# Peptides against a protein of PDB entry 4AID: the designs that were tried, part 37

Target 1, 242 residues: chain A of PDB entry 4AID
Amino acid sequence: FDIKRKTIEWGGKTLVLETGRIARQADGAVLATMGETVVLATAVFAKSQKPGQDFFPLTVNYQEKTFAAGKIPGGFFKREGRPSEKETLVSRLIDRPIRPLFVKGFKNEVQVVVTVLQHDLENDPDILGMVAASAALCLSGAPFMGPIGAARVGWVDGAYVLNPTLDEMKESKMDLVVAGTADAVMMVESEIQELSEEIVLGGVNFAHQQMQAVIDAIIDLAEHAAKEPFAFEPEDTDAIKA

## One batch from the design tools (peptide; aimed at target 1 P143 H224 A225 F230)

Design b2_p20_6_s3 (made by RFdiffusion4, then SolubleMPNN; from b2_p20_6, 9 letters changed)
Fold by OpenDDE base, seed 4:
Structure b2_p20_6_s3 (fold): chain B 242 residues (1-242), chain A 20 residues (1-20)
Amino acid sequence: as target 1 above (242 residues)
Amino acid sequence: DYEKWKAFQERIRARKAELE
């Protein structure tokens, strides 16, 4: 196995991005670890467009497997058939920033699956899942203009906190999730308790600054482990509008 | 957008070739 690993210190925690050991059948696969929370992201894309395909068919599925759910707060044993509310929300959180980053005219089916393998009850797998999905897409060879980074920002004791633990979040006046590229913020989701707009905007900037290390880590991993890019040439009509 | 992706891929390829 040709295992490639990138390790960084991020918000006082060790972030590990690994590829080459698991899900080798996917176009891209990344095992991401922060603390003892572990997620597997896989990216698969069709090598051809379906006849008559008129929209970009991206599916993002975040799932918390039952073996991890026993450690996930509020993980009710929902019957196998429907995603939980959390799974649905996190799937959307991952989808939102990545969807606009595919090259225009690419209409091959893309499936991103993020699976929570382990939860430490401190580090939420949602941010880790966003990072892992970004990394998996960058490794896949799909025409994806990533990477994206992601960060959660809290406001605890009058300071910004990067990726607060679940316990720290109980004391936080802010739950701010930001995703973006190196150059731009792509998505903001926030729950705010009586904070000024200035503090919130500062939180977005803080998140975007802090995610640069993750973006750089994904790039480094891709430089070592990315597949050959998919031979895609957009039709001239779609390229001129970009 | 497409050119940005191409540039990224070229960077990856160049670095990969240096490491091999």
Scores: peptide ipSAE 0.333, ipTM 0.868, DockQ to the pose 0.886
OpenDDE base, seeds 1, 2, 3, 5: peptide ipSAE 0.298, 0.218, 0.327, 0.302; ipTM 0.851, 0.713, 0.868, 0.859

Design b2_p20_6_s4 (made by RFdiffusion4, then SolubleMPNN; from b2_p20_6, 8 letters changed)
Fold by OpenDDE base, seed 4:
Structure b2_p20_6_s4 (fold): chain B 242 residues (1-242), chain A 20 residues (1-20)
Amino acid sequence: as target 1 above (242 residues)
Amino acid sequence: MYEKWKAFQERIKAKKAELA
């Protein structure tokens, strides 16, 4: 197996991004690990557009499978065929920042699947899933103008905390999820308890700064392991250069 | 954004050629 791995220290934890071991049939596949939380992201894209396709058909599916459910807080028996509320929310958290980054005019089907394989009860797989999805897309050869990074920011004891543990989050006055490119914030989702706008804005900036290491790690992994880029030229490049 | 992506794609292509 041609296994490529990138390891970084991130928020006092080891982040590992790995490709080449599993899901080799996907266009891109990344196994991401933080602590003992493990997610598999896969990206698959159609090599042609469907006749009459008028919109960009991106599907993002975050799933917490039953084999991981024994280690996932609140992992109750999901009825077959419907995502949980958490899975629906996290699927949207992943979708929101990536959807705008596909090259304009690309209307081939894209499927991103993030599967939680293991949960350590400390590290939430949502941020890890966002990172893994970004990496899988960058490896796939799809016309995706990523990578994105992602970070959760807490406010604990009067300080910002990068990717707080589930236990630290109980003491946090902020649950701030940020995703962005190297240059821009693409998505903010926040739950705030009696904090100033200044602290929240500072949290967004902190998140965007801290995710740069992840973006760089994805770039490094992609430079060594990405598939040949799919040959796609937008019809109107002038509208993209502006 | 597009130009940065194109540059990134070229780096990927170049690296693939070096590793081949």
Scores: peptide ipSAE 0.504, ipTM 0.917, DockQ to the pose 0.638
OpenDDE base, seeds 1, 2, 3, 5: peptide ipSAE 0.313, 0.278, 0.297, 0.287; ipTM 0.870, 0.838, 0.853, 0.843

Design b2_p20_7 (made by RFdiffusion4)
Pose (drawn by RFdiffusion4):
Structure b2_p20_7 (pose): chain A 242 residues (1-242), chain P 20 residues (1-20)
Amino acid sequence: as target 1 above (242 residues)
Amino acid sequence: SEREERVRETFEKRKEQNEE
């Protein structure tokens, strides 16, 4: 039972989100394509709370398969091993904006895994990885508040540029990743060539405008394909506090 | 549809819960 939101031509690149064909046993699994870069994002959460668990346990694993680029690993063991700098960075990039959007009071194990299956030498899977992770979370039914969008905004020839490619990045004076909900920017990360607070802040806002088409697209797939929502009421400590 | 209404309502309810 196969389902796509393949629409969203997004910033001139085709973004497809598919579910129900791959990884049916995960709570949420989305194969996401942008251009010709492909990642599978899966989301599973435990349906129970561990005794005495006192914080919200969430793990995000982002991993690149070298076959995503037609190469065998250079390591002595010719297999992927410990995560690289890029994989741990991207893992925190997904974790940061998601961790706060789970319902306050929820402490079940949650694991989201994003695996890079194909890289097109143009579209960085890192942003795509964020979008696919957000899509799988919405589809899983876990207490995850609305979808997250994300984008990279560059600054080329005096203008904002959405999701610039790797070659476009050579000419950019800004590298800004923003992830947000429909209402709010949730995270920023950037490297900037001494641009003003105004322009930087402008790129953050441009990104938040430009990522709406993605939140819409996730909401659209969730309307066709999401699992039943997991019931979770927080404790009404409201009367005790007053 | 019933599923669409449920998804919207779930998102709204979870937002209200976090605002509390």

Design b2_p20_7_s1 (made by RFdiffusion4, then SolubleMPNN; from b2_p20_7, 12 letters changed)
Fold by OpenDDE base, seed 4:
Structure b2_p20_7_s1 (fold): chain B 242 residues (1-242), chain A 20 residues (1-20)
Amino acid sequence: as target 1 above (242 residues)
Amino acid sequence: SAHAARVRETFARLAAMNAR
């Protein structure tokens, strides 16, 4: 197997992005690890548009499978067939920043699946899932204007904390999830306890700064492992202004 | 490699499209 791996230190933890071992049938597939939390992201896209397709058909599914349930907080036997509230929320959290980053006019079906393979009870798989999904899309050759990075920011003992552990989050006055490109913030989701707007804005800036190392790591992985870009010409939007 | 150069060029092109 031609395994490509990128490893970085990120927020005092080792982030590993790996491709080429598993899910080789996908257009892109990334195994992401932080601590002992492990996620698999896969990206698959149709090579043609369906006749009469009028919208961009993106589906994002985050899944915590039953085999990981013994290591997932609250992970008792999931009812088959309906996403949990957590899976629904995290699927939307991944969808929100990536959806606007597809080239305009691209209406081929895209499926992103993030599967939690292991949870360490310290590192939440949601941020790792966002990073892995971004990496899988960048490897796929889809016309995706990524990569995105993602970060969670806490406010613990009067300081910003990058990707706080589940235990540190109990003491955090902020749960701030940010996703963005190198140049722009694409999504903010926040739960805040009695903090100033200045601290929150500082948290967004901190997140965006800290995710640059992840964006660079995805680019480096893609330089070594990405498929050739899918031949897609964007709709000429200048022709509608005449 | 030539492949890595094409990947970098593609990301730069896509980033420039997103900035418009």
Scores: peptide ipSAE 0.362, ipTM 0.890, DockQ to the pose 0.597
OpenDDE base, seeds 1, 2, 3, 5: peptide ipSAE 0.342, 0.332, 0.333, 0.332; ipTM 0.884, 0.877, 0.880, 0.877

Design b2_p20_7_s2 (made by RFdiffusion4, then SolubleMPNN; from b2_p20_7, 12 letters changed)
Fold by OpenDDE base, seed 4:
Structure b2_p20_7_s2 (fold): chain B 242 residues (1-242), chain A 20 residues (1-20)
Amino acid sequence: as target 1 above (242 residues)
Amino acid sequence: SAKAERVRATLARLAEMNAR
């Protein structure tokens, strides 16, 4: 197997992005690890548009499978067929920043699936899932204007904490999830306890700064492992202004 | 490699398209 791996130190933890071992049938597939939390992201896209397709058909599914349930907080045997509230929320969290980054006019079906394979009870798989999904899309050759990075920011003992552990989050006055490109913040989701707007804005800036190392790691992995870019010409939007 | 250069060029082009 031609296994490509990128490893970085990120927030005092080792982030590993790996491709080529599993899910080789996908257009892109990334195994992402932080601590002992492990996620698999897969990206698949149709090579043609369906006749009469009028919208961009993106589906994002985050899944915590039953085999990992014994290591997932609150992980009971999930009822088959309906996403949990957590899976629904995290699927939307991944969808929000990636949806606007597809080239305009691209209406081929895209499916992103993030599967939690292992949870260490310290590192939440949601941020790792966002990073893995971004990496899988960049490896796929889809016309995706990524990568995105993602980060969670806490406020613990009067300081910003990058990707706080589940235990550190109990003491955090902020749960701030940020996703963005190298140049722009694409999504903010926040739960805040009695903090100033200045601290929150500082948290967004901190997140965006800290995700650059992840963006660079995805680019480096893509340069070595990505498929050939899919030949797609954007709709010439200048022709509608005449 | 020629492939890595095409990937890099495409990623750069896509980033420029997103910045517009």
Scores: peptide ipSAE 0.337, ipTM 0.889, DockQ to the pose 0.517
OpenDDE base, seeds 1, 2, 3, 5: peptide ipSAE 0.323, 0.318, 0.306, 0.300; ipTM 0.884, 0.882, 0.878, 0.874

Design b2_p20_7_s3 (made by RFdiffusion4, then SolubleMPNN; from b2_p20_7, 11 letters changed)
Fold by OpenDDE base, seed 4:
Structure b2_p20_7_s3 (fold): chain B 242 residues (1-242), chain A 20 residues (1-20)
Amino acid sequence: as target 1 above (242 residues)
Amino acid sequence: SAHARRVRETLERLRAMNER
């Protein structure tokens, strides 16, 4: 197997992005690891638009598999056939920052699937899933204006903490999830307890700074492992307004 | 490699399209 791997130190933890071993039938596939939490992201896109397609058909599906459920907090309550509340929320959390980053006029079907394979009870797979989805899209050759990075920021003992553990989050006065490109914040989701707006805004900036190393790692992986870019030219919508 | 260059140039082009 032609396995490509990028490893970085990120928030005092080792982040590993790997491709070429699993899900080789996908357009992009990334195995991401932080601690002992492991996710598989796959990106698949149609090579043509469906007749009469009027909207961009992006589907994002985050899944915690039953084989990982013995290590996933709350994993035992999954009813067959419906996403859990967590799976629904995390699917939206991944969807929100990536949806605007497809080239305008691209209406081919895109499916992103993030599967939690292992959970260590310390590192939440949501941030790792966002990073893995971004990497899988960049490897796919789809006309995606990424990568995105993502980070969770806590506020513990009067300081910002990058990707706090589930135990550190119990002491955190902030749960701030940020996703963005190298240049822009695309999404903020926050739960805060008695913190100033200044601390929250500082947390967004901290997250955006800390995700740059992840963005750079995805770019480096893509340079070594991405498929040939899909030939897509946006319709010159500017030529109809002249 | 020539492939890595094409990937880089495409990613750079795509990023620059988002900044416009």
Scores: peptide ipSAE 0.414, ipTM 0.907, DockQ to the pose 0.613
OpenDDE base, seeds 1, 2, 3, 5: peptide ipSAE 0.414, 0.392, 0.383, 0.366; ipTM 0.906, 0.901, 0.898, 0.893

Design b2_p20_8 (made by RFdiffusion4)
Pose (drawn by RFdiffusion4):
Structure b2_p20_8 (pose): chain A 242 residues (1-242), chain P 20 residues (1-20)
Amino acid sequence: as target 1 above (242 residues)
Amino acid sequence: QYEKWKEFMEHVEEKKEELE
């Protein structure tokens, strides 16, 4: 039972989100393609709370398979091993904006794994990794507040540029990743060539405008394919507090 | 936060019912 939101021609690049064919045993699994870079994002959460668990346990693992680029690993063991700098950075990049959007009071194990299956030498899977992780979360049925969008905004020839490719990044004076909900920017991360607060802030806003098409697309797939929502009421400590 | 999540998930279920 296969389902796509393959629409979203997004910033001139085709973005496809597919579910129901791969990884059917996960709560949420989405194969996401942008251009010809492909990642599988899976989301599983435990249907129970561990005794005495006192914080929300969430793990995000982002991993690159070298076969995503047609190469065998250079390591003595010719197999991927410990995460690289890029994999741990991207893992925090997904974790940061998601961790606060789970319902306050929820403390079940949640694991989201994103695996890079194909890299097209143009479209960085890091942003795509964020979008696919958000899509799988929505489809899983966990208490995850609305979808997240994300984009990279560059600054080339005096204009904002959405999801610039790796070659376009050589000419950019800004590298800004933004992730947000429909209402709000949730995170920023950037490296900037001494641009003003105004332009930087402008890129953040441009990104938040440009990522709406993605949130829409995730909401659309969730309308066709999401699992039943997991019931979770927080405790009404409201009367005790007053 | 909970109300927003609940309303969003109710909306998703409503759209699934319409499609059915």

Design b2_p20_8_s1 (made by RFdiffusion4, then SolubleMPNN; from b2_p20_8, 7 letters changed)
Fold by OpenDDE base, seed 1:
Structure b2_p20_8_s1 (fold): chain B 242 residues (1-242), chain A 20 residues (1-20)
Amino acid sequence: as target 1 above (242 residues)
Amino acid sequence: MYEKWKEFNEKILEKKKKLE
């Protein structure tokens, strides 16, 4: 097996991005680990556009499978087949920042699947899933203008905290999820308890600064493990708008 | 934006060829 791995220290935790062990049939596949939380992201894209396709057909599915459910808070025996509220929300959190980063005019079907394999009850798999999805897309050869990074920011004891644990989040006055490229913030989602706009904006900036190490790690992994880029040329009418 | 993707991919391909 040609396994490529990138390891960084991030927010006082070890982040591992691995490819080449599992899901080899996907265009991109990344196993991401933070603490003992483990996610698998896969990216698959069609090599041709469907006749009459008028929109970009991206689907993003985040799932917490039953084998991980013994350690997932709120693990009611989910009937195989309906996304939970959390799974729906996290799927949207991943979709929002990546969708605008596909090359205009690309209308081939793209499917991103993020599967939680293990949960440590400290590190939320949502941020890890966003990072893994970004990495899987960068490895796939799809016309994706990533990577994105992602971070959660808390406000605990009058300070910003990068990727607070689930226990630290109980004391946090902020749940701020940020995703972005090296150059720009692409998405902000926030739940805030009586904090000033200044603190929130500072949290967005803090998140964007802290995610650069993740972006760099994805680039490093891609330099060693990415597939050849898909031969896609946008039509001239779409290129003028890029 | 497309040009940035091309540049990124060219850079990846060049580095990959140096590692082979």
Scores: peptide ipSAE 0.365, ipTM 0.860, DockQ to the pose 0.856
OpenDDE base, seeds 2, 3, 4, 5: peptide ipSAE 0.106, 0.124, 0.219, 0.157; ipTM 0.641, 0.724, 0.805, 0.748

Design b2_p20_8_s2 (made by RFdiffusion4, then SolubleMPNN; from b2_p20_8, 8 letters changed)
Fold by OpenDDE base, seed 4:
Structure b2_p20_8_s2 (fold): chain B 242 residues (1-242), chain A 20 residues (1-20)
Amino acid sequence: as target 1 above (242 residues)
Amino acid sequence: DYEKWKAFMEQIQEAKKKLE
């Protein structure tokens, strides 16, 4: 087994990105761990475009498996067959920043699946899922202009907190999720309690700064494990507008 | 976008080759 691993300290926690042990049939697969929360992200893409495909067919599916649900707060019996509200929201949260980063003209089907394998009741798997999905895409050879990083920012006792625990979030006046590339913020999602715009904007900047370490970690992992780029050539008609 | 992606992937593959 050719296992590659990158470990960093991030927000006072150990982030581990691992590839090569699980889901080898995927184009990219990353096991990401923060604390004792563990997610598996897989990226699979079709090697050809479907006839008549006129849009980019990206599917992102975030799943909290029942075996992890015993440690997932609010993990009620999901009716078989429909994502929970949380799974739907997190799937969108992952989709939003990655969708615009695919090379224009690429219309092969892409499937990103993020599976929560373990939850520690402290570290929310959503941010970890975003990071893992980014890493899996970067390893896959798909025409993805990542990596993205992601961060949650809280506001606790008059300070920014990177990736607050679920308990710290109860005291936080801000739930700010940011995703972006090294150069740009791609997505902001926020719930804010009576904070100034200045504090919120500062939170976005803080998140973007703090996610650089994750972006660098994904690049380092890719330098050890990335597949060769998929032999894709955009058709001239779509490339002229890029 | 395509050329930027190719250049990035080339850099990654060159780095990978140096680490092997």
Scores: peptide ipSAE 0.582, ipTM 0.941, DockQ to the pose 0.864
OpenDDE base, seeds 1, 2, 3, 5: peptide ipSAE 0.576, 0.575, 0.577, 0.575; ipTM 0.939, 0.940, 0.939, 0.939

Design b2_p20_8_s3 (made by RFdiffusion4, then SolubleMPNN; from b2_p20_8, 10 letters changed)
Fold by OpenDDE base, seed 4:
Structure b2_p20_8_s3 (fold): chain B 242 residues (1-242), chain A 20 residues (1-20)
Amino acid sequence: as target 1 above (242 residues)
Amino acid sequence: MYEKWKAFQAAIQAKKAELA
C-alpha cells in the first residue's frame, strides 16, 4: 500500500487526511479522521460526456451507514433507499461550495460519496465530510478548482469556537458553517440566536481564516498523492460564456 | 478558470515529482 497521510492540529483537535489504503478503485479517495469520528470520501468521474448531456451532472451523497449507527444519535432507524433529513442537508452542504468550482464545459458525470464510518459523539462528521470530499476531488484529477476548506463556528461564553463539540454546541448562540477556497467564501449556512451582524460577520472571517490550515493540508496531500489531471479541453462555446 | 486549473495542477505535479 502506498499510503500518504497528512496530520495537522486544527482547533485543538488532530485532523488526519489519509489516502492509498481504502477505495483505491475511485478516482480520488480520502479517509479523514477528527477525534474518533471517521469519514471516507470518494470521488469518481466519467471519462466521457454522455450523448446529449446539457448540464453538469454532479451527484453528492453523504451517508451515515448502519454499522456506524451504533455511535450515531438517531442512526438506528435509517430506511433503506431514502436519505435521512440530516443526510440530505449535509449532502447539500457539500454540494453547494464544490459545484461552482468545476471547470465550465465539463459535463462528465461526477459522483462524490461521503460515508461516515465512525462517530465519536463529539465531532460532527459534516465538516469532516466537506473536508474529505474536497481532498478526494483534488486527488482525483477531475477539473475541479479546489481545494475548499470548511469550518463550523460557535459562539460560547462571548468567544468564537472552531468546530465546537456537540456538547459545546448546546451552549452556543451560533451554528455557523462556512466553506470556501483560499481566496473566497463560497457558502455560508447559519442558525443564530440574538447575535449582532458584526459578530456573525466576524464568525465568517474567523472560519475562513481557520480553514486555511485545512486547505494547505489538502494541497500537501495532493503534492504527495494527486493523480495526473484529466485530459480535458472545454469546448470553445462554453469558454466564451465564462 | 481552465487555465488556472491547469496551472494549479502543473504546480502540484511538479512538486510531487520533486518529493518522489
Scores: peptide ipSAE 0.510, ipTM 0.928, DockQ to the pose 0.866
OpenDDE base, seeds 1, 2, 3, 5: peptide ipSAE 0.514, 0.495, 0.474, 0.485; ipTM 0.929, 0.925, 0.918, 0.922; seed 1 fails the geometry check

Design b2_p20_8_s4 (made by RFdiffusion4, then SolubleMPNN; from b2_p20_8, 10 letters changed)
Fold by OpenDDE base, seed 4:
Structure b2_p20_8_s4 (fold): chain B 242 residues (1-242), chain A 20 residues (1-20)
Amino acid sequence: as target 1 above (242 residues)
Amino acid sequence: DYEKWKALNQKILEKKKKLE
């Protein structure tokens, strides 16, 4: 087994990105751990375009498995067959920043699946899922202009907190999720309680700064474990604007 | 975008080969 691992300290927690042990049938697969929260992200892409495909067919599916759900706060017994509200929201949260980063003209089907394997009741798997999905895509060889990083920012006792615990979030006046590349913020989602625009903008900047370590970690992992880039050439009609 | 992707991936692959 050719297992590659990157470990960093991030927001006072150990982030581990691992590939090569699980889901080898995927184009990219990353096991990501923060504290004792564990997610598996897989990326699979079709090697050909479907006839008549006129849009980019990206599907992102975030799933909290029942064996992990017994430890997931608010994990209602999901009726078999429909994503929970949380799963739907997190799937969109992962989709939003990655969708615009695929090379124009690439219309092969892409499936990203993020599965929560373990939850420690402190670290929310959503941010970890975003990071893992980014890493899996970077390893896959798909024409993805990543990596993205992601961070949650809280405002606790008059300070920014990177990836607050679920308990710290109860005291936080801000739930700010940011995703971006090294160069750009791609997505902001925020719930704010009576904070100034200045504090919120500062939170976005703080998040973007703090996610650089994750972006660098994904790049380092890719340098050791990435597959060969998919032999994709955009058709001339779409390439002129790229 | 495509050329940037190619350049980034080429850099990653070159570094990978040096580490192997």
Scores: peptide ipSAE 0.221, ipTM 0.793, DockQ to the pose 0.875
OpenDDE base, seeds 1, 2, 3, 5: peptide ipSAE 0.215, 0.129, 0.105, 0.143; ipTM 0.779, 0.695, 0.687, 0.729

## One batch from the design tools (peptide; aimed at target 1 H224 A225 P229)

Design b2_p21_1 (made by RFdiffusion4)
Pose (drawn by RFdiffusion4):
Structure b2_p21_1 (pose): chain A 242 residues (1-242), chain P 21 residues (1-21)
Amino acid sequence: as target 1 above (242 residues)
Amino acid sequence: EEEEEEHKEWWEKREEEEEKY
């Protein structure tokens, strides 16, 4: 039972989100394509709370398969091993904006895994990885507040540029990744060539505007394909506090 | 068609739950 939101031409690149064919046993699994870079994002959460668990346990694993680029690993064991710098960075990049959007009071294990299956030498899977992770979370039925969008905004020839490619990045004076909900920017990360607070802030806002088409697209797929929502009421400590 | 209707109902219920938060 296969379902896509393949629409979203997004910033001139085709973005496809598919579910129901791959990884049916996960709570949420989305194969996401942008251009010709492909990632599978899966989301599973435990339907129970561990005794005495006192914080929200969430793990995000982002991993690149070298076959995503037609190469065998150079390591002595010719197999992927410990995460690289890029994989741990991207893992925190997804974790940061998601961790606060789970319902306050929820403490079940949640694991989201994003695996890079194909890289097109143009579209960085890192942003795509964020979008696919957000899509799988919405579909899983866990207490995850609305979808997250994300984008990279560059600054080339005096203008903002959405999701610039790797070659476009050589000419950019800014590298800004933003992830947000429909209402709010949730995270920023950047490297900037001494640009003003105004332009930087401008790029953050441009990104928030440009990532709405993605949130819409996730909401659209969730409307057709999401699992039943997991019931979770927080404790009304409201009367005791007053 | 029936499955799509169920999904739409579930999604609406989830939005209502989020509004309560």

Design b2_p21_1_s1 (made by RFdiffusion4, then SolubleMPNN; from b2_p21_1, 13 letters changed)
Fold by OpenDDE base, seed 3:
Structure b2_p21_1_s1 (fold): chain B 242 residues (1-242), chain A 21 residues (1-21)
Amino acid sequence: as target 1 above (242 residues)
Amino acid sequence: MEELEKRREWFKRRLEWLAKL
């Protein structure tokens, strides 16, 4: 197997992005690890548009499978076949920042699947899932204008904390999830307890600064392992200024 | 040399897509 790996220190934790071991039939596939939390992201896209396709058919599925559920708090026996509330929320969290980054006029079916393979009970798989999905799309050759980075920011003991553990989050006055490109914030989701707007805006800026190392790590991985860009010519959408 | 050219072409096409956004 031609395995490509990028490893960085990120928020006092080792982030590993790996490709080439598993899911080689996907257009892109990334194993991402932070601590002992492990996710697999796969990206698959259709090589043609369906006749009469009028919208961009992106599907994002985040899954905490039963084999990982023995390591997930509250993961006792999810009935096979329906996403949990968490899986639905995280699927949307991944979808939101990636959807606008596809080239306009691209209406080929895209499927992103993020599967939690292991949970360490410290590192939430959601941020790792966002990073892995971004990396898998960048490797796929799809007309995706990522990478995105993602970060969670806590506010603990009067300071910003990058990707707080589940235990640190109990003491946090902020749960701020940010996703963005190198140049722009694309998504903010926040739960905040009695913090000033200045602290919140500072948290968004802190997240965006801290995710640059992840963006650079995805770029470095893509330079070594990305497929050739899919031959896609956007239709000149400049004709729909009516 | 060929791998570096492929990487440069990948980034070039990506920039061409960014210019169309």
Scores: peptide ipSAE 0.244, ipTM 0.790, DockQ to the pose 0.456
OpenDDE base, seeds 1, 2, 4, 5: peptide ipSAE 0.136, 0.195, 0.110, 0.165; ipTM 0.740, 0.779, 0.668, 0.747; seed 5 fails the geometry check

